# Peptides against a protein of PDB entry 7BDX: the designs that were tried, part 5

Target 1, 212 residues: chain A of PDB entry 7BDX
Amino acid sequence: EMGAAACTLLWGVSSSEEVVKAILGGDKALKFFSITGQTMESFVKSLDGDVQELDSDESQFVFALAGIVTNVAAIACGREFLVNSSRVLLDTILQLLGDLKPGQCTKLKVLMLMSLYNVSINLKGLKYISESPGFIPLLWWLLSDPDAEVCLHVLRLVQSVVLEPEVFSKSASEFRSSLPLQRILAMSKSRNPRLQTAAQELLEDLRTLEHN

## One batch from the design tools (peptide; made by RFdiffusion4, then SolubleMPNN)

Design b2_p25_8_s2 (from b2_p25_8, 8 letters changed)
Fold by OpenDDE base, seed 2:
Structure b2_p25_8_s2 (fold): chain B 212 residues (1-212), chain C 212 residues (1-212), chain A 25 residues (1-25)
Amino acid sequence: as target 1 above (212 residues)
Amino acid sequence: as target 1 above (212 residues)
Amino acid sequence: MLAEPRKLYDDFEAQAQLAAALAAA
């Protein structure tokens, strides 16, 4: 309980750039993010089935960790740190996103996807994530999720790839050949306005790339 | 391990006034400090004998918690919060200081004493602490500790009482009747310069009060 | 669409300090 509470507070205060800098400026940053990855991995591996106790201390703890990573990645120096010094954590997040079943641990998925998106704002981060083995299949795996928020954040990450020619060119063939177009088209007609907009924008971006 | 790491980072960043305000501005502050007290109490109750694994995750966790309380108490709004809304935590700290044997959990004692000292900078805090049942006996109990740092911080807390007439007047009789004068005199001759100075200053303050 | 970083919580403001602060080294 106390660990979850402390971690949650750290998550809250990590919304500040100054706090992110303070975390990274210490000698404990590397260890912290290493343990973060291990803890999230252990949590996911401990899950039995698709049922999750969302309000459990363990869940809260892992959510807070994912939130901290997201907030760190929201800052330029935080992205640089993650991409340069904590690649294992990024690999872990990608792995866990793949290991989770559709509909499983939706909140955690959203948080992890948000962290990846923030990392993807950095070209080096985007390159690293997109060059990860199985990245494109992972995107489609995640896009098959019944949850609109998961799908929304997947679409945003896909868009980050599509909008960067240097990155997109490396995976364009696989991307085009495996694109779940019908799924994205269905999302563009969603009653969820955020999902609808994201899907529409992505479709427009894809059309623009086909004409160029 | 992860809890200790997260709490340690929170401790580090809580040195900032902004972070203290952030902690207190949230709706989770009360619960956090409640659990903090319970956690420290559970730790102390779990101790078997005078031996402590100083480097254990559990110890690190509790040290970080005590550090956070200290940092919160270093800020005016933090003192106000503790004195107005987290009195149970203050009571717990006082209790734990009494429950620990001389020489037991020295580092934790120092941290707890530092938090009490910081609280005592606020007149309301000083009043509350000094009016706690058994406060004067507790001071002498702690002053019997073989550790110079424990004794130093006890002397500083005693000095806070002595330097505030409104507070001192309420306990002056008990204070004078039970004062371990020989112990304080011995400390005024300590090879530890900080302890020596603190004891000398306290003795001077006490002499000044006797002549008035 | 502009790639903007997303924080999950809001920012905080500064105040004055009178007592000894500790940080874990």
Scores: peptide ipSAE 0.021, ipTM 0.776, DockQ to the pose 0.053; fails the geometry check
Fold by OpenDDE base, seed 5:
Structure b2_p25_8_s2 (fold): chain B 212 residues (1-212), chain C 212 residues (1-212), chain A 25 residues (1-25)
Amino acid sequence: as target 1 above (212 residues)
Amino acid sequence: as target 1 above (212 residues)
Amino acid sequence: MLAEPRKLYDDFEAQAQLAAALAAA
């Protein structure tokens, strides 16, 4: 209970750029983010079933951890830190996103995807995550999730790849050959307006790439 | 491990006034500080012997909690919050300071005393803690500690009482009758310069009160 | 275009007074 409470408070205050700088400026950051990955991994491994008790202290603790990572990645220096010094954490996030089944741990998936999206804002981060083994299959795996919000954040991450020629060129062949176009088209007709818009934009970007 | 790490980071960033305001401005503060007291109490109750393993994760966690309280109390709005909304925590700190033996949990004592000192900076806080049952005996109990740093912070807290006529007048009789003058005099001759100075200043303040 | 970085919580403002503050060692 106390750990979750402390982590939740840290998550809340980490929305401040100055707080992120303070976290990273200390000698505790490396250890913290290392343990973060391990803790998240342990949590996912401990899940016996597809049902997650969202209100548990354990869940709240892990959500807060993922939230902190997201907030750190929302800042330029935070992204640089994660990509340079916390690659293991990024690898862990990618791993966990792959290990979770569709519909499993939806909120955690969203938080992790948001963190990866924030990382992808800087070219170094985008390069790193996109060059991870199995990244493209992972995107499609995640896009099969029944949850609209998970899919939304997957589409946003896909768009980050598509909009960066330096990155997209490397994976363009695999991307085009495995693109779940019908799934994306279905999302463009979603009743969820955010998902609909994201899917439409991605489809437009893809069409532009086909014509160039 | 992770809880301690998160709490340690929160402690570090709580040195910022903006962070303290952020902590208090959220809906999590009340719960957090409530659990803080309980956690600290549980820790103290779990101590089997006089020897504390300072490097344990559990110790680090509790130190960080006490540090957070101290940093919150370092800010005016934080003091106001603690005195108005977290009296149970203050009561717990006073209790724990009384429950610990001389020489036991020295670092924790220092942190808790620092928090109480910070609380004492505002008149409401000083009134509240000084009117706690057994407060004066507690001060003398703590002043019997063999650790110079514990004694230093006790003297500082005593000085807070002595320097506030509105508070001191209420306890002046008990204070004068139970004052461990010989102990304070011995401290004024300490090889520890900070302790020496604090004791000398207190003695000067006491002399001034006797002449008025 | 890529959207702005997303922060999950908002910042709060505070004013300071002189007291003993501690940082984690």
Scores: peptide ipSAE 0.023, ipTM 0.775, DockQ to the pose 0.054; fails the geometry check
Fold by OpenDDE base, seed 1:
Structure b2_p25_8_s2 (fold): chain B 212 residues (1-212), chain C 212 residues (1-212), chain A 25 residues (1-25)
Amino acid sequence: as target 1 above (212 residues)
Amino acid sequence: as target 1 above (212 residues)
Amino acid sequence: MLAEPRKLYDDFEAQAQLAAALAAA
C-alpha cells in the first residue's frame, strides 16, 4: 500500500517539467526505470486470463509507474533519456502491449501507448520504436481491442508513423499490405468523437500518401 | 525494491518547495501521510533489539519516508498541513523517538528530529509538540544517545523551545528541575564542532533565562 | 503535424517559510 501511495504521488508531481528534470538529474533514475520495466513485466505475467483487479494496490502501483514513464516522455530531455538510457524499458513496453489480450488491462495499455506516442515525438524515438521487430503487426493487434480509448491511442501512434516520411518509407509496403482499412473505416463512424476524428484524420493522411 | 526506489525519488524531488506544494495540493496527500506513520511504526516494531540492516530495502524505504516528512516540514505550507491535518503522524514520530533505544536507528532518529525541528519553526507547531505528554522526559531520553548527530538535533529542538517565551514559560519549572546540565556541559566540550557549538549556545540561552 | 505530448495527473498548492531540506542519498 505505501509503495503504491508513494509512486502515485511521484506520478502526480512528475507532470511538472522541473520535477522530471530533477528525477533525471539524480543518480537514482537509471535504477528506477530499470526496476520499473521489471515490475510492469512481473505484473502482466501474474494476470490470470482477462481478470484484473483494477482497484488493487498492485494495479494502481503499475498504473503509476506507466504514468511516470508517460510524463517523463512528455519532456524533451525525458525522451532523450528514455531513448538513450532506457531502451530496455521501451522494449518491455512494446512486449507487454503484445502480451495483453484485447480488453485486458485497458488503463495500462492506454498509459503505455501514451508513453510510446510521447517518445515518438522525437524522430530518434520514432525510429527506435518503429524499427522494433513486429511493430506493424503489433499496431494491428492492438487496434483489434474493443475499447475505444485503446484504439484512439493506437491510431495516434499509427499517425505519428504515417506523418514521418523517413520512417514511413521504410515500412510503407508492409504497412499498406496489412492495413486493417475496414476496421479504421468503422472507427471513423464511431460514436466516440475523439476516436471518430482520429480515424478520419488518419484516413485522410493515408489518402494523401497514396497520391504522392 | 520498487517501492523503495519510488519513495527515494519522491524524497529527492521533495527538496523543492514547488514539489511540496504539488504533493499537498493533490488529493492523495492525506492518505500518503497517514500510511507513512503506520509504515514507520511497523518498521520500528519489527526491529530485533539494537540490530538494524541499514542497507535493507525496508530501512531505505523508511528513511525516504522520514526524509519526505522533513522536506514537507521545511516549507511553511507543509508545516501548516502537518499541524492541521497530520497530527497523528506527529504523535507517531514522538512515540517512535521514545521507542527507539540509544544507539538504535540513528539515521531514522536524526530524520525524525529534523522533521520535528522544522515543525517547531511555527509557533503553532512548537506548541503542539511541546504540549505532548512526556515531551520533556523524551528530550532527555534522546539526549542520552551515544551518537553526536542525534544529540545535536535534540539540542536544536531543545533550543527552539527555550527561545520561545510563550512555550518555555509553561514548561520552565519542569525543564529546570530535570535539565541534564552535566550532559550538556560535556557536549559543549565535544570534539564534534557542530555539537560543541549547539551545546554552548544552549548553555548561553539557559543562562540568559536565569537572569530574566 | 504531431500533437503536443500528453501529461497526466496534476496537483499544486502554494505557501512558503524557512526550514532545512534534505535530498535523497
Scores: peptide ipSAE 0.023, ipTM 0.774, DockQ to the pose 0.054
Fold by OpenDDE base, seed 3:
Structure b2_p25_8_s2 (fold): chain B 212 residues (1-212), chain C 212 residues (1-212), chain A 25 residues (1-25)
Amino acid sequence: as target 1 above (212 residues)
Amino acid sequence: as target 1 above (212 residues)
Amino acid sequence: MLAEPRKLYDDFEAQAQLAAALAAA
């Protein structure tokens, strides 16, 4: 309980740029983010066979950790730190997103996807995650999620790839050959306005790339 | 391990006034400080019979919690919050300081005493803690500690009481009748310059009060 | 006159943010 409360408070204050800088400026940052990855992995592995209680202290603890990573990645120096000094954490997030089933741990998926999106704001971060083994199949796996918010954040991450020619060119063939076009088209007709807009924008971006 | 790491980071960032304000401005602050007191109490109760491993995750966790309380109390709004909304925590700290033996949990004692000193900067806080049952005997109990740093922070807290006439007058009789003068005189001759200075200053303050 | 309050664990350096920050739910 106390661990979850402390981590939740740390998540809340990490919404500040100054706090993120403070987190990173200390000698504890590397250790913290290393253990963060291990903790998130341990949690996801524990879900095999048991009903996830989303309101459990363990769940809240992991959500807060994912939130902290997201908030750190929201800041330029935080992205640089993650890409330079915490690559194992990024690899862990990618792996965990692959290990989770559609509809499983929706909130955690959203937070992890938000963190990856934030990392993708930097070209170096975008290159790193997009060059990860199985990245394209992972995106389509995640896009099969029944949750609109998961799908929204997948589409945002896909858009980050598509809008960067240097990155997109490296995987364009795999991307085009495996593109779940019908799924994205269905999302462009969603009753969820955010999902609808994201899907429409991505479809427009893809059309522009086909004409170039 | 992760809980201790998260709490340690929260302790680090709580050194900022803006972070303290952020901690207090959220809807999680009351719950956090309530659980903090319970956690510290649980830790101290667990020390009965077992050798305290100061480097354990549990110890570091509790040290970080005490550090957070100290940092919150170092800020004006934090003192106000503690005195108005977290009195149970203050009572817990006072109780724990009484439950610990001389030489036991020195680091925790120092942090707790620092938090009480910070609270004592506000007249309302000083009134609250000084009117707590057994407060004067507690000060003398703590002053018997062999650790110079514990004694230093006790002397600082005693000085806060002595330098506030409205507060001192309420317990002046008990204070004068139980004053461990020989102990304070011995401290005024300490090889520890900080302890020596604090003891000398307190003796000077006491002499001034006897002439008034 | 009371001495100034003490803060502990002051080990922070500042770096910049560009992505969406979330508040703890």
Scores: peptide ipSAE 0.028, ipTM 0.773, DockQ to the pose 0.056; fails the geometry check

Design b2_p25_8_s3 (from b2_p25_8, 9 letters changed)
Fold by OpenDDE base, seed 5:
Structure b2_p25_8_s3 (fold): chain B 212 residues (1-212), chain C 212 residues (1-212), chain A 25 residues (1-25)
Amino acid sequence: as target 1 above (212 residues)
Amino acid sequence: as target 1 above (212 residues)
Amino acid sequence: MLADPRKLHDDFEAKAQLAAALAAA
């Protein structure tokens, strides 16, 4: 209980850039983010056995951890830190997103996807995650999720790839050959306005790339 | 391990006034500080059995909690919060300081004493802690500690009481009758300059009060 | 007058971020 409370408070205050800088300026950041990845991984692995209630202290703890990573990645120095010094954490997030089933741990997926999106704002971060093995299949796997928020954040991440020529060119062939176009088209007709807009924008971006 | 790491980071960033305000501005502060007291109490109670190594994750976790309380109390709004909304935590700290043996958990004692000292800067806080049952005996109990840092922070807390007429007048009789003058005099001859100075200043303050 | 409050760590300033930061639920 205490751990979840402390981590939740840390998550809340990590919304500040200065707090992110303070976290990263200490000699404890590396250890913290290393353990973060391990803890998240352990949690996801535990889901195969005990149906942990989503509102458990353990769940809240892991949500807070993912939230902290997201907030850190929202800051330039935080992105730099993650891509330079905490690549294992990024690898873990990608792994966990692949390990989770459609509809499983929706909130955690959203937070992890948000963190990856924030990382993708940095070109180095975008390059790193997009060059991860199985990245393209992972995107489509995640896009099969029934949850609109998950799909939204996947589309945003896909857009980050599509909009960066250096990155997109390297995976363009695989991307085009595997693109679940029908799924994206279906999302463009979603009743969820955010999802609808994201899908439409992505479709427009893709059309623009085909004409070039 | 993760809990200790998270709490340690929270402790580090809580050195900022803005972070303290952020912690207290959330609806989670009450719960957090409630659990904090409970966790610290559980830890101290556990010391009677397993010789926990001072460097254990559990110890570090509790140190961080005490550190957070100290940093919160270093801020005006934090002191106000503690004295208005977290009196149980203050009571717990006083209790734990009494429960710990001389030489036991020195670092924790120092942190707890620092938190109480910071609280004592607020007149309401000073009144509250000084009116706690057994407060005067507790001071002398703590002053018997062989650790110079513990004694230093006790002397500082004693000074806070002595320097406030409203507070001192209520306990002056008990204070004077039980004062371990010889112990304080011995401290005024300490090789530790901080302890020496604190003891000298307190002796001067006490002399001034006798002449008034 | 009582001495200034004692902090264990250096002070940091905190500000709200505009980027996709989530508040703790």
Scores: peptide ipSAE 0.029, ipTM 0.763, DockQ to the pose 0.055; fails the geometry check
Fold by OpenDDE base, seed 2:
Structure b2_p25_8_s3 (fold): chain B 212 residues (1-212), chain C 212 residues (1-212), chain A 25 residues (1-25)
Amino acid sequence: as target 1 above (212 residues)
Amino acid sequence: as target 1 above (212 residues)
Amino acid sequence: MLADPRKLHDDFEAKAQLAAALAAA
């Protein structure tokens, strides 16, 4: 309980750029983010058996960790740190997103996807993420998730790739060949306005790329 | 491990007044400080049997908690919060200081004493602490600790009482009757310059009070 | 359109006063 509470407070205050800089400026940052990845991994591995109550202290703890990573990645120096010094954490997040079943741990998936999206704002981060083994299949698998919020953040991440020619060119063939067009089209008609907009924008961007 | 790491980071960033305000401005502050007290109490209760390695994750976790309380108390709004809304935590700290044996958990004692000292900067806080049952005996018991740093912070807390006439007048009789004068005199000759100075200053303040 | 990074929580402001603060090393 106390761990979750402390981590939740850290998550809350990590919304400040100054706090992120303070976290990174310490000698404990590397260790913290290493353990973060390990802890998240351990949590996800524990889910295959016991339905951990989503409201458990453990869940809250892991959510807070993912939130901290997201908030760190929301800042330029945080992105630089993650991409340069905590690639293992990024790899872990990608792996966990692959390990979680559709509909499983939606909140955690959203947080992890948000962190990856924030990292993708950095070209180096986007390159690193997009070059991860199985990245494109992972995106489409995640886009099959029944949760609209998961799908929304997947679409945003896909858009980050599509909008960067240097990155998209490397995976364009695989992307085009595996694109779940019908699924994205269905999302463009979603009652969820955020999902609808994201899908529409992505479709527009893809159409523009086909004409060039 | 992760709990200790997260709490340690929170401790580090709590050195900022902005972060303290953020902690207090959230809806989780009351719960956090409540659990803090409980966690510290549980830790101290666990010491009566197993020599927990002072370097354990649990120890680090509790030290970080005490550090956070200290940093919160270092700020005016933090003192106000603790004295108005977290008196149970203050009571717990006083209790734990009484429960720990001389020489036991020195680092934790120092942190707890520092938090009480910071709280004592607020007149309301000083009044509350000094009116705690057994406060004067607790001070003298703590002053018997073999650790110079513990004694230093006890002397500082005593000085906070002595320097406030409204507070001192309420306990002056008990204070004078139980004053470990020989112990304080011995400290005034300590090789530790900080302890020496604190003891000398206190002795001077006490002499001034006797002449008035 | 440049994608903006997203924070999950809001930012805070503070003023300083006199007490011994400990920083975690």
Scores: peptide ipSAE 0.013, ipTM 0.766, DockQ to the pose 0.053; fails the geometry check
Fold by OpenDDE base, seed 4:
Structure b2_p25_8_s3 (fold): chain B 212 residues (1-212), chain C 212 residues (1-212), chain A 25 residues (1-25)
Amino acid sequence: as target 1 above (212 residues)
Amino acid sequence: as target 1 above (212 residues)
Amino acid sequence: MLADPRKLHDDFEAKAQLAAALAAA
């Protein structure tokens, strides 16, 4: 209980740039994020079946950790830290996103996707995650999720890839050949306005790339 | 491990006033500090004998909690919160300081004493802790500690009492009758300059009060 | 409108998580 509460407080205050700088300014930041990855991994591996106890202390703790990563990645220096010093954590997040089934651990997926999206703002970060083995299949796997928020954040991440020619060109062939166009089109008609907009924007971006 | 690390980070960033405000601004601050007290109490009660494993995860976790309390108490609004909303935590700290033997859990004692000292900056806080049953005997018990830092912070807390006439007058008789003068005099000759200075200042303050 | 590229978890979400964690105990 106390650990989850304390970690959640840390998550909350990490929404501040100054707090992110303070987190990273210590000599223990590297180890902290290493343990973070290991802890998240242990949690996901401990999940039996497709059901998560969302209210467990362990879940809350891991949510807080993922939240911290997201908030760190929301800041330029935090992104720089993650993409330079904690690539293994990024690898872990990618792996965990692949290990989770559609509909499983939705909140954690959202948080992890948000973190990756934030990292993708950094070109180096975007390059790193997009060049990870199985990244494109992973995107489509995640896009099969029944949760609108999961899909939303996947679409945003896909858009980050598409909008960077240097990154997109490296995977363009695979991307085009595997694009779940019908799924994205369906999302462009979603009743969820955020999801709808994200899908529409992505489709527009893709059309622009096809005509150039 | 992760809990201790995360809590330690929270402790570190809580050195900021804005972070303290963020900690307190939540609807869960009360419960957090309640659990904090309980956790610290459980730790102290779990100590077998006079030896503490200072490097244990549990120890580090409790140190971080005590550190957070200290940092919260270092800020005006934090003191106000503690003295108005978390008096039980203050009671717990006082109790734990009494339960620990000389030389036992020195780091925790220091942190707890620092928190009480910070609380003592608030007159309401000073009144509250000084009016706690057995407070004066507790001060002398703590002053018997072999650790210079423990003694230093005890002396500071004693000074806080002495410097407030309204507070001191209520306990002046007991204080004078039980004052470990020889111990304080010995400390005024300490090779530790901080301890020496604190003892000297206290002795000067006491002399001033005797002549007025 | 380009979605704000910065995704932060605000105090509200953090409070919700804290509440959930405390309630689970």
Scores: peptide ipSAE 0.019, ipTM 0.760, DockQ to the pose 0.081; fails the geometry check
Fold by OpenDDE base, seed 3:
Structure b2_p25_8_s3 (fold): chain B 212 residues (1-212), chain C 212 residues (1-212), chain A 25 residues (1-25)
Amino acid sequence: as target 1 above (212 residues)
Amino acid sequence: as target 1 above (212 residues)
Amino acid sequence: MLADPRKLHDDFEAKAQLAAALAAA
């Protein structure tokens, strides 16, 4: 309980740029993010079946950790730190997103996807993530999730890839050949306005690239 | 390990006034400080004998918690919060300081004493602490510690009591009758310059009060 | 005169913001 409470507080205050700087400026940041990845991995591996222990202290703890990573990645120096000094954590997040089933640990998926999106704002981060093995199949796997919020954040991450020609060109063939167009089209007709908008924007971006 | 790491980070960033405000401005602060007291109490009660597990994850976790409390108390709004909404934590700290033996958990004692000193800067806090049952005997118990840093922070806390006439007048008789003058005099001759200075200042303050 | 309050941890560095930050809620 205390660990979860402390982590939740740390998550809350990590919304501040100054706090993220403070987290990163210490000699303990590297160790913290290393253990963070290990803890998240341990949690996901401990998930036996459909046990939605969303309200457990352990779940809350892991959510808070993912939230901290997201908030760190929301800041320029935080993104730089993650991409330069915490690549193992990024690899772990990508792996965990692949290990989770559709509909499983939706909140955690959302936070992890948000963190990856934030990292993708840095071109170096976008390159690193997009060049990870199985990245394109992972995007489509995640887009099969029944949760609209998961799909929304996947679409945002996909858009970050598509909008950067240097990155998109490296995987354009695989991307085009495996694009779940019908799924994205279905999302563009969603009753969820955020999902609908994200899908429409992505479809427009893709159409623009086909003409160029 | 992860809990200790998170708590240590939270401790580090709590040195910021803005972070303290953020911690306290949330709806989770009350719960956090309630659990903090319980966790610290549980740790101290788990100490079997002279096991200086100073390097254990549990010890580090509790030190970080005490550090957070200290840093919160270093800020005016934090002191107000502790005195108004977290009195149980203050009572717990006082109790734990009494439960620990001389030389036992020195680092924790120092942090707890620092927190109480910070609280004592608020007159309401000073009143609350000084009116706690057994407070005067507790001061002398703590002053028997062989550690110079423990003694230093005790002397500072004693000075806060002595320098506030409204507070000192309520316990002046008990204070004067039980004053370990020889111990304080010995400290005024310490090779530790900080301890020496604190003892000298307190002796001067006491002499001034005897003439008034 | 009371002495100044004591802070125990000082870890602060500068950063920039870019994407969605979430509160602990």
Scores: peptide ipSAE 0.025, ipTM 0.760, DockQ to the pose 0.055; fails the geometry check

